# Peptides against a protein of PDB entry 3NZW: the designs that were tried, part 281

Target 1, 212 residues: chain A of PDB entry 3NZW
Amino acid sequence: TTTLAFRFQGGIIVAVDSRATAGNWVASQTVKKVIEINPFLLGTMAGGAADCQFWETWLGSQCRLHELREKERISVAAASKILSNLVYQYKGAGLSMGTMICGYTRKEGPTIYYVDSDGTRLKGDIFCVGSGQTFAYGVLDSNYKWDLSVEDALYLGKRSILAAAHRDAYSGGSVNLYHVTEDGWIYHGNHDVGELFWKVKEEEGSFNNVIG
Target 2, 222 residues: chain B of PDB entry 3NZW
Amino acid sequence: QFNPYGDNGGTILGIAGEDFAVLAGDTRNITDYSINSRYEPKVFDCGDNIVMSANGFAADGDALVKRFKNSVKWYHFDHNDKKLSINSAARNIQHLLYGKRFFPYYVHTIIAGLDEDGKGAVYSFDPVGSYEREQCRAGGAAASLIMPFLDNQVNFKNQYEPGTNGKVKKPLKYLSVEEVIKLVRDSFTSATERHIQVGDGLEILIVTKDGVRKEFYELKRD

## One batch from the design tools (peptide; made by RFdiffusion4, then SolubleMPNN)

Design b2_p29_6_s2 (from b2_p29_6, 17 letters changed)
Fold by OpenDDE base, seed 4:
Structure b2_p29_6_s2 (fold): chain B 212 residues (1-212), chain C 222 residues (1-222), chain A 29 residues (1-29)
Amino acid sequence: as target 1 above (212 residues)
Amino acid sequence: as target 2 above (222 residues)
Amino acid sequence: MFIRIEPSKEMLEALEAEQKLLLRAYGVD
């Protein structure tokens, strides 16, 4: 798995691969590793698929309850805290979760929290999470700027996942790409890694280790 | 160390068509190298045009299917006999599986039916309730043998248009029910030849708007 | 066998360490 999220002048980019594995077995190439919690909030999945899918879906329900009770959308801080508190209660039970809660509220602006099953909750500007995270960081960090255009930021997110998919055997399938703004998240499509690889190789002259 | 789980072998396969879905399973039940039964159905009509199989440890599979069937009954009771949708069924099964997260049902679960638009739907679950809607899925003993074949024949993986130097993929197309049944039969016959835990009989449940139809085919009885 | 969308605990620890370093590098106290 490789998931990433980063803040920039235009909001948040979220990009994830779609491969699921069971040991050396590729279980799926089409897993949705982004949970759309609500129109303004995204959760990413890394670790145990069931743990992430179950609890982030549960989180969505909690966020909806908050909205109904308070008549306001939940903050990213509060949503991430709910999840963090939940997983902390199960600390030591064997949950495996590495998640990013990404959203944009008027009060907070673009906000990313990393939450894991060990009870860690971190606010930050850039996170890569998964077995391919180091490969993603290699591309992302080398090209990241706060002042990226939306187009360049989207491409950078996509390109970083592609790099990870190329080097990490546990990452691949496709890239799912999101842009989070004040008006909510925008889905920017599913990009097959195979097709994307050849396109990028041709356009950039990159991936010279592969002769095609 | 005490192992609470058995392995009863077998293989299951789901394929979604345009306006139908198929869920198939062999009828062999085995423990280690001993055949317990040559005809033990493992694919079930659960009502509301939903078919289900939970393959692996048979005791866990039977328990899970029973719980789901009961869930369907309760749903009807609570919602004035409203039909349970396939997506809601998937969510329900997730909860059933995840409810035993720390002592899981040792099964690979697949359900098949029609979605709300009348399109074929297949959902697959891991032992703890992670699920995904897919066009096809193999589960059980010979899943590793069958799944690559399905990728090639259903999803047309690694198939390219002639003359494009491998750059243009073969376009996706829905298979007919006859094509799917043939594919299922070929998959299981091949699996039977290569895996000792697959054989004896093949039961295929076909879900259409008209209901669930069952077909049975003999497999090798070695 | 459970489907995993890994990272391992070890990777999460490494991530935390990297994040701390990045936060320092970008002046986000």
Scores: peptide ipSAE 0.045, ipTM 0.752, DockQ to the pose 0.029; fails the geometry check
Fold by OpenDDE base, seed 3:
Parts: structure tokens; sequence; C-alpha cells
Structure b2_p29_6_s2 (fold): chain B 212 residues (1-212), chain C 222 residues (1-222), chain A 29 residues (1-29)
């Protein structure tokens, strides 16, 4: 798995691969690793598929309950804290989760929290999470600027996941791409890694380690 | 070390068509190298045009299917006999599986039916309840043998249009029910030849808007 | 063996369908 999220002047970019594995077996190439919690809040999934899918869906329900009770959208801080508190209750039980809670509220602005099953909760501007995270960081860190255009930021997110998919055997399938703004998240499509690879190679003159 | 789980072998296969879905399973039940039964059905009509199979440890599979059938009954009771949708069924099964997260059902679960638009739907689950809607999925002992074949024949993976030097992929299209049944039969016939835990009989449940139809075919009894 | 998410397209579609249900519950038409 490779997931990433970063803040920039235009909001948040979220990009994830879509490969699921069971050992050396590729279980799926089309898994959704982004859960749309609400129109303004996304969760990413890395680790145990069931753990992430179950608890982030549960989180969505908790966020909705909050909105119904408080008549206000839940903050990214509060949503991430709910999840963090939950996984902490199961500490030592064997949950495997590496998640990013990404959202935009009027009060907080664009916000990213990292939450994992070890009980870590971190606020930050840039996170890559999963077995391919180091490959994604290599591309992302080298090209990241706060002042990126939306177009350049989207491309950078997509390109970083592609780099990870190329080098990490546990990452691949496709890139799912999101842009989060004050008006909510926007889905920017599913990009097959095979097709994307050749396109990027031709346009950039990159991936010269592959001859074709 | 005490192992609470057995492995009863077998293989299951789901394929979604345009306006139908198929869920198939062999009827062999085995422990180690001993055949317990040559005819033990493992694909079930659960009502509301939903068919289900949970393949692996048979005791866990049977328990899970029974729990789901009960869930369907309760759903009708609570919702004035409203039909349970296939997507809601998938969510329900996730909860059943994840409810035993720390002592899982040792099964690979597949359900098949029609979505709310009348399109064929197949959902597959891991032992702890992660699920995905797919066009096709194989589960069980011979899944590793069948799944690549399905990728090629259903999803047209690695197929290209003639004369394009591999530059143009074969376009995706739905298969007819006859084509799907043929693929299922060929898959299980091939699996039976290569895997000792697959054989004896093949039961196929076909879901359409008109209901669930069952077909049975003999497999090798070796 | 448990599936470790690096997730599939079908799961995305299921999540999308579920998301649509959630969005309807949020009163977003």
Amino acid sequence: as target 1 above (212 residues)
Amino acid sequence: as target 2 above (222 residues)
Amino acid sequence: MFIRIEPSKEMLEALEAEQKLLLRAYGVD
C-alpha cells in the first residue's frame, strides 16, 4: 500500500494506490483505500483491510451522529481523535491501521491528521503511509512547494504514487486522486498504473530504467 | 498447539453479468486427504435474490450462512418485508465477520445477486470482513488456479485487438449467461484435474430478475 | 490469510455506493 496526503495553497491532495495483497498473492488491484466520511472529510486506509474499512466506516457513522447532535460538521481534529481513542482501546489486541484523516472546515482550514493502531496521532502538512511510503516521499519531497498550482499538486500526488507502485511490489493497480477544498472533496479519477506509467515516461522522459 | 480450525477444501466462483449473476461451488467436502462427502452443497439461496457461499472451514461457513439467513428474516421483520439490497447484505455480512475479528470465521465468503439497478453483482469478503464488489472472484482451494483464468476470460486481461501489435486492449463487454456457465464449467473441470480438494459435483446458482435457478454438473470423482 | 489493504476498484465501487447512501442520509441530493 501507498497512501499520501499533503497540504498546499489550494487545499489538500490525497492520492492512493489500489492493490491489496495476502502475502505474495495479489488479492485485488481495484481496492478503494479512501473512504469518503462526509463531503468534506476523507479517510485513507493502510494495513489490515478489514480493520481500516470497518473502523473508518464506523467513524463515518460517529461523524454523522455528531452533526445531528451538534448541528455542525465535525472538526477534523475531533474526527481524528474519535478514531485515535477507539484504536487506543484496542491497543495490544492486534489491530493494524495506518490512516490519514483529511478534511476542510471553516474553523480549521485544510487539515491532515495521521492516526495509527499504535496510538499515534499527528497533525501535519505532508504524510506518506504504507509499504511504499519511502518511494512516494522521494518524489513528493523533491517537488513539493506550498505554492503549487492545483494542477501541479494533483500531478505531484499522482506521480508520487506511481513511483511507489513502480518500486513497491505491494503497491499498484491504479491511482485514486482527490482534491479537498473548502467546498468539499473532488474526485479526480482512477488512473491505471500501467497506462499512467507509459504516459508519464513518454511525457517526462523518466523511468529510464525501463526500456520500451 | 491446538488448532480450532479445520479445512474442508472446495472451491467457489462468482461472476457478474449484465442482468444476472452466478455463484458456483463444488460439492466435495474433505479433511486432509479423506473425502467426507461427495455431495455437500456449499452455495445457498438466502432469499431476496441473494446467493451466498462461505468456503474454508465448513463449520464456520455453515454458521455464517445461518446467521446471515437469520439477519434477512430480522430485516424483513424490522422493515415491513422490504427486500434486502445486495449492498446492504454485504454490509451486514461485514459486521457478522468482523464481530469475530479476534476469533475469525475461517472462510472466504462470496455473495451474488442484482444491484438496485438490476445489474449483476458479486461481493467477496476476507475472513474478518473486508469486502469488495467485483465482476468475478474465485475462492477456496483452487482460487489461485482459477482467478488468473477469470482475469483473462472475464476481464480480458492481456488480450489485445488483432493487428494492433498489442497497443489496443480488447474492449470490455458483458458475457452472456451461456458464456458464463461455460466458463464456470471449464474452470471447475480444470481445477478438479489439478487439485485434490476439488471435485465430485458442481452446483451453480444463477440469479436473474425472475429468481434463483440451480444447475448441477458432475465432476471427476477421483 | 487476511487481506491487507492495498485496496481494489470493486471495494472502491462498494464504498462509493455506500458513500452515496451516506450522502443521501446527509441530505445532499
Scores: peptide ipSAE 0.098, ipTM 0.747, DockQ to the pose 0.027; fails the geometry check
Fold by OpenDDE base, seed 5:
Structure b2_p29_6_s2 (fold): chain B 212 residues (1-212), chain C 222 residues (1-222), chain A 29 residues (1-29)
Amino acid sequence: as target 1 above (212 residues)
Amino acid sequence: as target 2 above (222 residues)
Amino acid sequence: MFIRIEPSKEMLEALEAEQKLLLRAYGVD
């Protein structure tokens, strides 16, 4: 798995691969590793698929309850804290989760929290999470700037996942790409890694270690 | 070391068509190398045009299917006999599975039906309740043998348009009921030849707007 | 089904246990 999120002048980019594995077996190439918690919040999935799906869906319900009670959208900080508190209660029980909660509120601006099953909760500008995270960081960190255009930021997210998919055997399938703004998240499509690889190789002249 | 789980073998297969879905399973029930039964159905009509199979440890599978059937009954009771949608069924099954997250049902679960638009739908579950809607899925003992075949024949993986020098993938298209049934039969026939835990009989449940139809085919009784 | 993170040792053990169960369920042991 490779998931990433980063803040920039235009909001947040979220990009994830879609491969699921069971040992050496590729269980699926089409897993949705982004959970649309609500129109304004995204959760990413790494670790146990069931743990992430179940609890991030649960989180969505909690966020809705908050909205109903407080008549205001929940903050990213509060949403991530709810999840963090929950997983902390299960500490030692064997949950496996590495998640990013991403959203944009007027109060907070573009906001990313990393939450894992160890009870770690971190606010940050850039996170890559998964077995392919180091490969993604290699590309992302090298090209990241706050002042990226939306187009360049989307490409950077996509390109970073592609790099990870190329090097990490546990990452692949496709890239699901999101742009999070104040008005909510925008889905920017599913990009097959195989097709994307050849396209990028041709256009950039990159991946020269592969003979086409 | 105490092992609370058995393995009764078998294989199941789901394929979604345009306006239908198929869920198939062999009828062999086995423990280790001993055949317990040559005809033990493991694919069930659960009502509301939903078919379900939970393959692996038969005791867990039966328990899960029974719980889901009960859930369907309760849903009707609570919602004035409203039909349970396939997506809602999937969510319900997730909760059933995840409710035993720390002592899981030792099963691979597949359900099939029609979505709210009348399109074929197949949902697959891991033992702890992660699920995905897919066009096809094999589960059980011979899943590793069948799934690559399905990738090739249903999703046209590694198939290219003639004359394109391998640059253009074969376009995705829906298969007819007849094509799917043939594919299922071929899959199970092949699996039976290569896996001892698959054989005896093949039961296919076909879901259409008109309801659930069952077909039975004999497999090798090895 | 696993989506790998760089797991803690505890997470790794839990994942391995679950993975073993899943692999057996899929007949991929």
Scores: peptide ipSAE 0.108, ipTM 0.785, DockQ to the pose 0.309
Fold by OpenDDE base, seed 1:
Structure b2_p29_6_s2 (fold): chain B 212 residues (1-212), chain C 222 residues (1-222), chain A 29 residues (1-29)
Amino acid sequence: as target 1 above (212 residues)
Amino acid sequence: as target 2 above (222 residues)
Amino acid sequence: MFIRIEPSKEMLEALEAEQKLLLRAYGVD
């Protein structure tokens, strides 16, 4: 798995691969590793698929309850804290989660929290999470700027996942790409890694280790 | 060492068509190298045009299916006999599975039916309730043998248009019910030849707007 | 008094291993 999220002047980019594995077995190439918690919040999935899917869906319900009670959209900080508190209650029970809660509120601006099953909760500007995270960081860190255009930021997210998919056997399938703004998240499509690879190779002259 | 889980073998296969879905399973039940039964159905009509199979440890599978059937009944009770949608069924099954997150049902679960638009739908679950909607899925003993075949024949993976030098993929198209049935039969026939835990009989449940139809075919009995 | 049948350590380990495999299969790793 490779998931990433980063803040920039235009909001947040979220990009993830879609491969699921069971040991050496590729269980699926089409897993949705971004959970749309609500129109304004995204959760990413790494670790146990069931754990992430179940609890991030549950988180959506909690966020809705918040909105009903408080008559306002929940903050990213509060949403991530709810999840963090939940997983902490199960600490040592065997949950496996590495998630990023991403959103944009007027109060907070573009906000990313990393939450894992060990009870870690971190606010940050850039996170890559999963077995391919180091490969993604290699590309992302090298090209990241706060002042990226939306187009360039989207490409960078996509390109970083591609790099991870190329080197990490546990990552692949396709890239799902999101842009998070104050108005909510925008889905920017599913990009097959195979097709994307050849396109990028041709356009950039990259991946010279592969002969075409 | 006490292992609460057994493995009763078998294989299941779901394929979604345009306006139908198929869920198939062999009827062999085995423990280790001993055939317990040559005819133990593992694919069930659960009502509301939903078919379900939970393959692996048969005791867990049966328990899960029974719980789901009960859930369907309660759903009708609570919602004035409203039909349970396939997507809602999937969510319900997730909760059933995840409710035992720390003592899981040792099964690979597949359900099939029609979505709210009348399109074929197949959902697959891991033992703890992770699920996704797919066009096809094999589960059980011979899943590793069948799934690559399905990737090729249903999803047309690694198939390209002639004369394009491998640059143009074969376009996706829906298979007819006849094509799907043939594919299922071929899959199980092939699996039976190469896997001892698959054989004896093949039961296929076909879901259409008109309801659930069952077909049975003999498999090799070795 | 609910008798809690706790899974054996070995079964838990096996389940965890399988879960890890499943988790990996579903993109957890």
Scores: peptide ipSAE 0.026, ipTM 0.753, DockQ to the pose 0.056; fails the geometry check

Design b2_p29_6_s3 (from b2_p29_6, 18 letters changed)
Fold by OpenDDE base, seed 4:
Structure b2_p29_6_s3 (fold): chain B 212 residues (1-212), chain C 222 residues (1-222), chain A 29 residues (1-29)
Amino acid sequence: as target 1 above (212 residues)
Amino acid sequence: as target 2 above (222 residues)
Amino acid sequence: MFIKVEPSEAERAALAAEQELLKRAYGVD
């Protein structure tokens, strides 16, 4: 798995791969590793597929309950804290989760929290999470600027996942790409890694370790 | 140390069509190298036009299917006999599976039916309840043999339009029920030849708007 | 079924420090 999220002048970019594995077996190439909690809030998934899918779906329900009770959208801080508190209750039980809670509220602006099953909760501007995270960081860190245009930021997110998909055997399938703004998240499509790889290679003259 | 799990082998396969879905399974039940039964159905009509199979440890599979059938019954009681949708069924099954997260059902679960738009739907589950809607899925002993074949024949992976120098993929299209049945039969016939835990018989449940029908075919009895 | 993760607590702490540096560099809150 490779997931990433970063803040920039235009909001948040979220990009994830779509491969699931069971040992050496590719279980799926089409896993949705982003849960759309609400129109303004996303959760990413890494680790145990069931753990992430179950508890982040549960989180979605909690966020909806908050909205119904409080008559306002839940903050990113509060949403991430709910999840963090939950996983902390299961500390030592064997949950495997590495998640980013990404969203926009009027109060907070664009916000990213990292939450994992070890009980860590961190607010930050840039996170890559998964077995391919180091490959993603290699591309992302080398090209990241706060002042990126939306177009460049989207491409950078996509390109970083592509790099990870190329080098990490546990990452691949496709890139799911999101842009989070004050008006909510915008889905920017599913990009097959196979097609994207050749396109990028030709356009950039990159990936020269592979002969076309 | 006590091992609470067995492995009864077998293989299951789901394929979604445009306005139908199929869920198929062999009828062999085996322990180690001993055939327990040559005809033990493992694909079930659960009502509301939903078919289900949980393949792996048969005791766990039967328990899970029974629990789901009970869930369907209770859903009717609580919701004035409202039909359970396939997506709601999938969510329910997730909760059943994840409820035993720390002592899982040792099964690969597949359900098939029609979505709310009348389109074929297949959902697959891991032992602890992660699930995904897919066009096709193989599960069980010969899943590793069948799934790549399905990728090629259902999803047209690695197929290209002639005359395009491999630059244009073969377009996706729905398969007819006859084509799907043929693929299922070919899949199981091939799997039976290469896997000892697959064989004897093939039972196919076909879900359409008119209900569930069953077909049976003989497989190799080796 | 797994969707692999390898982050460590130490790495996350280091990353947090880097984030603070980025905030200073770009004048980001």
Scores: peptide ipSAE 0.127, ipTM 0.745, DockQ to the pose 0.042
Fold by OpenDDE base, seed 1:
Structure b2_p29_6_s3 (fold): chain B 212 residues (1-212), chain C 222 residues (1-222), chain A 29 residues (1-29)
Amino acid sequence: as target 1 above (212 residues)
Amino acid sequence: as target 2 above (222 residues)
Amino acid sequence: MFIKVEPSEAERAALAAEQELLKRAYGVD
């Protein structure tokens, strides 16, 4: 798995691969590793698919309850804290989760929290999470600027996942791409890694380790 | 060491068409190399045009299917006999599976039916309740043999238009019910030849807007 | 199913159990 999120002048980019594995078996190439918690809040999945899918869906319900009760959207800080508290209650039970909670509120602006099953909760501008995270960081860190255009930021997110999919055997399938703004998240499509690879190779002259 | 789980082998296969879905399973029940039964159905009509199979440890599979059937009954009771949608059924099954997250049902679960738009739907679950809607899925003993075949024949993976030098993929299209049934039969026939835990009989449940139809075919009895 | 991340030791044990379940479910040794 490779997931990433980063803040920039235009909001948040979230990009993830779509491969699920069971040991050496590729269980699926089309897993949705982004959970749309609400129109303004995204959760990413790494680790146990069921753990992430179940509890982030549960988180969505908690966020909705908050909205109904408090008559305002939940903050990214509060949403991530709910999840963090939940996983902490299960500490030692064997949950496997590496998640990013990404959202945009009027109070906070664009916000990213990393939350994992070890109880870690971190606020930050850039996170890559998964077995392919180091490969993604290699591309992302090298090209990241706060002042990226939306187009360039989207491409950078997509390109970083592609790099990870290329080098990490546990990452692949496709890239799902999101842009989070003040008006909510926007889905920017599913990009098959195979097709994307050849396109990028041709356009950039990259991936020269692969003979075309 | 004590192992609370058995493995009863078998294989199941789901394929979604445009306006239908198919869920098939062999009828062999086995422990190790000993055939317990040559006809033990493992694909069930659960009502509301939903068919279900949970393949692996048969005791767990039967328990899960029973719980889901009961869930359907309760749903009707609570919601004035409203039909349970396939997507809601999937969510319900996730909760059933994840409710035993720390002592899982040792099964690969597949359900098939029609979505609210009348399109064929197949949902696949891991033992602890992660699920995905897919066009096709094989589960069980011979899944590793069948799934690559389905990737090729249902999703047309690694198929390209002739004369394009591999640059143009074969376009995706829905298969007819006849094509799907043939594909299922071929899959199980092939699997039976190469896997000892698959054989004896093939039961296919076909879901359409008109209801659930069952078909049975003999497989090799070796 | 796994969405690969570097697990803790406790997670590895739980993961191993889940992997075995998944392997059988998908017909993988």
Scores: peptide ipSAE 0.092, ipTM 0.743, DockQ to the pose 0.283; fails the geometry check
Fold by OpenDDE base, seed 2:
Structure b2_p29_6_s3 (fold): chain B 212 residues (1-212), chain C 222 residues (1-222), chain A 29 residues (1-29)
Amino acid sequence: as target 1 above (212 residues)
Amino acid sequence: as target 2 above (222 residues)
Amino acid sequence: MFIKVEPSEAERAALAAEQELLKRAYGVD
């Protein structure tokens, strides 16, 4: 798995691969590793598929309850805290979760929290999470700037996942790409890694370790 | 060391068509190297045009299917006999599976039916309740033999248009019910030849807007 | 079914420190 999220002048980019594995077996190439909690809030998934899917869906319900009770959208801080508190209650039970809660509220602006099953909760500007995270960081850190255009930021997210998919055997399938703004998240499509690889190789002259 | 789980073998396969879906399973039930039954159905009509199979440890599978069937009854009771949608069924099954997260059902679960738009739908579950809607899925003993075949024949993986030098993929298209049934039969026939835990009989449940139809085919009995 | 996560606690701390440096370098609030 490779998931990433980063803040920039235009909001948040979220990009994830879609491969699921069971040991050496590729279980699926089409897993949705982003949960659309609400129109303004995204959760990413790494670790145990069931743990992430179940509890992040549960989180969505909790966020909705908050909105109904308070008549206001839940903050990213509060949403991530709910999840963090939940996983903390299960600490030592064997949950496996590495998640990013990404959203944009007027009060907070663009916000990313990392939450994992060890009880860690971190606010940050750039996170890559998964077995391919180091490969993604290699590309992302080398090209990241706060002042990236939306177009360049989207490409950078996509390109970083592609790099990870190329080098990490546990990442692949496709890239799902999101842009989060104050107006909510925008889905920027599913990009097959195979097709994307050859396109990028040709356009950039990159991936020269592969002879066409 | 005590193992609470058994393995009864078998294989299941789901494929979604445009306006139909199929869920198929062999009828062999085995323990170790001993055939317990040559005809033990493992694909079930659960009502509301939903078919289900939970393949692996048969005791767990039967328990899960029973619980789901009960859930369907309760849903009707609570919602004035409203039809349970396939997506809601998937969510319900997730809760059933994850409710035993720390002592899981040792099964791979697949359900098939029609979505709210009348399109074929297949959902697959891991033992603890992660699920995904897919065009096709194989589960059980011979899943590793069948799934690559399905990738090629249903999703047209690694197929390209002639004369394009591998640059243009074969376009995706829905298969007819006849084509799907043929693929299912070929899959199980091949699996039976290479896996001792698959064989005896093949039962196929076909879901359409008109209901659930069953077909049976004999497999090799060796 | 697993989606592998590798990060150790030490790695997370290092990444957090790096993020602070990036904030200073790029003027990220």
Scores: peptide ipSAE 0.107, ipTM 0.747, DockQ to the pose 0.044; fails the geometry check
Fold by OpenDDE base, seed 3:
Order: C-alpha cells, then structure tokens, then sequence
Structure b2_p29_6_s3 (fold): chain B 212 residues (1-212), chain C 222 residues (1-222), chain A 29 residues (1-29)
C-alpha cells in the first residue's frame, strides 16, 4: 500500500494506490483506500483492510452524529481524535491501521492528521503512509512546494504513487486522486498504473530502468 | 497446540452480469485427504434475491450463513417487510464478520444478487469483514487457479484489440448468462483436475429479477 | 487481507520531527 496527502496553497491533495495483498497473493487491484466520510472529510486506509474499512466507516457515523447534535460539521481535529481514542482502546489487541484524516473546515482550513493503531496522532502538512511510503516520499519531497498550482499538485500526488507502485510489490493497480478545497473534496479519477506508467515514461523520459 | 479451525476445502465463484448474478460452488467436503461428503451444498438462497456462500471451515461458514439469514428476518420485522438491498446485506455481513475480529470466522464469503438498479452484483469478504463489490471473485481452495482465469475472461485483462499493436485494450462488456455458466463450468472442471479438494458436484445459483434458479452439474469423483 | 502499513516507531518519530521542521520552515504554527 501507498497513500499520501499533502497541503499546498490550493488545499489538500490525496492520492492512493488500489492493491490489496495476502502474503504473496494479490487479492485485489481495485480496492478503494479512500473513504469519503463526508463532502469535506476523507479517510485513507493502510494496514488491515477490514480494520481500516470498519473503523473509518464507524468514524463516518460518529461524524454524522456530531453534525446532528451540534448542528455543525465536525472539525478534522475532533474527527481524528475520535479515531485515535478508539484505536488506543484496542492497543495491543492486534489492530493494524495507518490512516490519514484529511478535510476542510471554516475554522481549521485544510487539515491533515495521521492516526495509527499504535496510538500515534500527528498533525502535519505532508504524509506518506504504507509499505511504499519511502518511494512516494522520494518523489514528493523532491518536487513539493507550497505554491504548486492545483494542476501541478494533482500531478505530483499521482506521480508519487506511481513511483511507489513501480518499486513496491505491495502497491499497484491504480491511482485514486482527490483534491480537497473549501467547497469539499473533488474526485480526480482512477488512473490505471499500467497505462499511467507508459504515459509518464514517454512524457517525462523517466523510469529509464525499464526498456520500452 | 489447540487449533480451533478446520479446513473443509471446496471452491466458490461469483460472477455479475448485466441483469443477473451467479454464485457457484462445488459440493465436496473434505478434511485433509479424506472426503467427508460428495454432496454438501455450500451456496444458499438467503431470501430477497440474495445468495451467499462462506467457504473454508464449514462449521464457521454454516454459522455465518445462519446468522445472516436471521438478520434478513429481523430486517423484515424492523422495516415492514422491506426488501434488503444487496449493499445493505454486504454491510450487515461485514458487521457479522468483524464482530468476531479477534476470533474470526475462517471463511471467504461471497454474496451475489441485484443492486438497486437491477444490475448484477457480487460482493466478496475476507475473514474479518473487509469487502468489495466486484464483477467476479473466486474463493476457497482453488481460488488461486481460477481467479487469474476470471481476470482474463470476465475482466478481459491482458487482452487487446486486434491491429492496435497492444495500444487499445479490449473493451469491457457484459457476458450473457449462457457465457457465464460456461465459464463457471469450465473453471470448476479445470480446478477439479488440479486440486484434490475440489470435485464431485457443482451447484450454480442464478439470480435474476424473477428470482433464484439452481443448476447442478456432475464433476469428477476422483 | 492486508494493506501493509510499515511505519516504525522510528519512522513516526522522524516524521514528527520533519513536520516540526516544516512548520518552522513554512511558518505554519
């Protein structure tokens, strides 16, 4: 798995691969590793698929309950704290989760929290999470700037996941791409890694370790 | 060391069509190298045009299916006999599976039916309740043999349009019920030849707007 | 089914440190 999220002048980019594995077996190439919690809030999944899917869906329900009770959208900080508190209660039980809670509220602006099953909760501007995270960081860190255009930021997110998919055997399938703004998240499509790889290689002259 | 799980072998297969879905399973039940039964059905009509199979440890599979059937009954009771949708069924099954997250049902679960638009739907589950809607899925002993075949024949993986020099993928299209049945039969016939835990009989449940139809075919009884 | 997460405690600490550095560098409190 490779997931990433980063803040920039235009909001938040979220990009994830879609491969699931069971040991050496590729279980799926089409897993949705982004959960749309609400129109302004996203959760990413890495680790145990069931753990992430179950608890982030549960988180969505908690966020909706908050809206109903408080008559306002839940903050990204509060949403991430709910999840963090939950997984902390199960510490040592064997949950496997590496998640990012990404969203926009009027109070906070664009915000990213990292939450994992060890009880870690971090606020930050850039996170890559998963077995391919180091490969994604290699591309992302080398090209990241706060002042990226939306177009360049989207491409950078997509390109970083592609790099990880290329080098990490546990990452692949496709890239799902999101842009989070004041108006909510926007889905920017599913990009097959096979097709994307050759396109990027041709356009950039990159991936020279592979002979076309 | 105490092992609470057994493995009863077998294989299951789901394929979604345009306006139908199919869930198939062999009828062999085995422990290690000993055949317990040559006819033990593992694909079930659960009502509301939902068919279900949970393949692996048979005791866990039976328990899970029974619990789901009960959930369907309770759903009707709570919602004035409203039909349970396939997506709601999937969510319910996730909760059943994840409720035993720390002592899982040792099964690969597949359900099949029609979505709210009348389109064929197949959902697959891991032992702890992660699920995905797919066009096709194989589970069980011979899943590793069948799934690549399904990727090629249902999802047209690694197939390209002739004359395009591999630049244009074969377009996705729905298969007819006859084509799907043929693929299922070929899959199980092939699996039976290569895997000792698959064989004896093939039961296929076909879900359409008109209900659930069952077909049975003999497999090798080696 | 596993979506592999391998952030080690060390990697998390490094990430936290990097975030602090980024906050300082970009003036984002």
Amino acid sequence: as target 1 above (212 residues)
Amino acid sequence: as target 2 above (222 residues)
Amino acid sequence: MFIKVEPSEAERAALAAEQELLKRAYGVD
Scores: peptide ipSAE 0.124, ipTM 0.747, DockQ to the pose 0.044; fails the geometry check

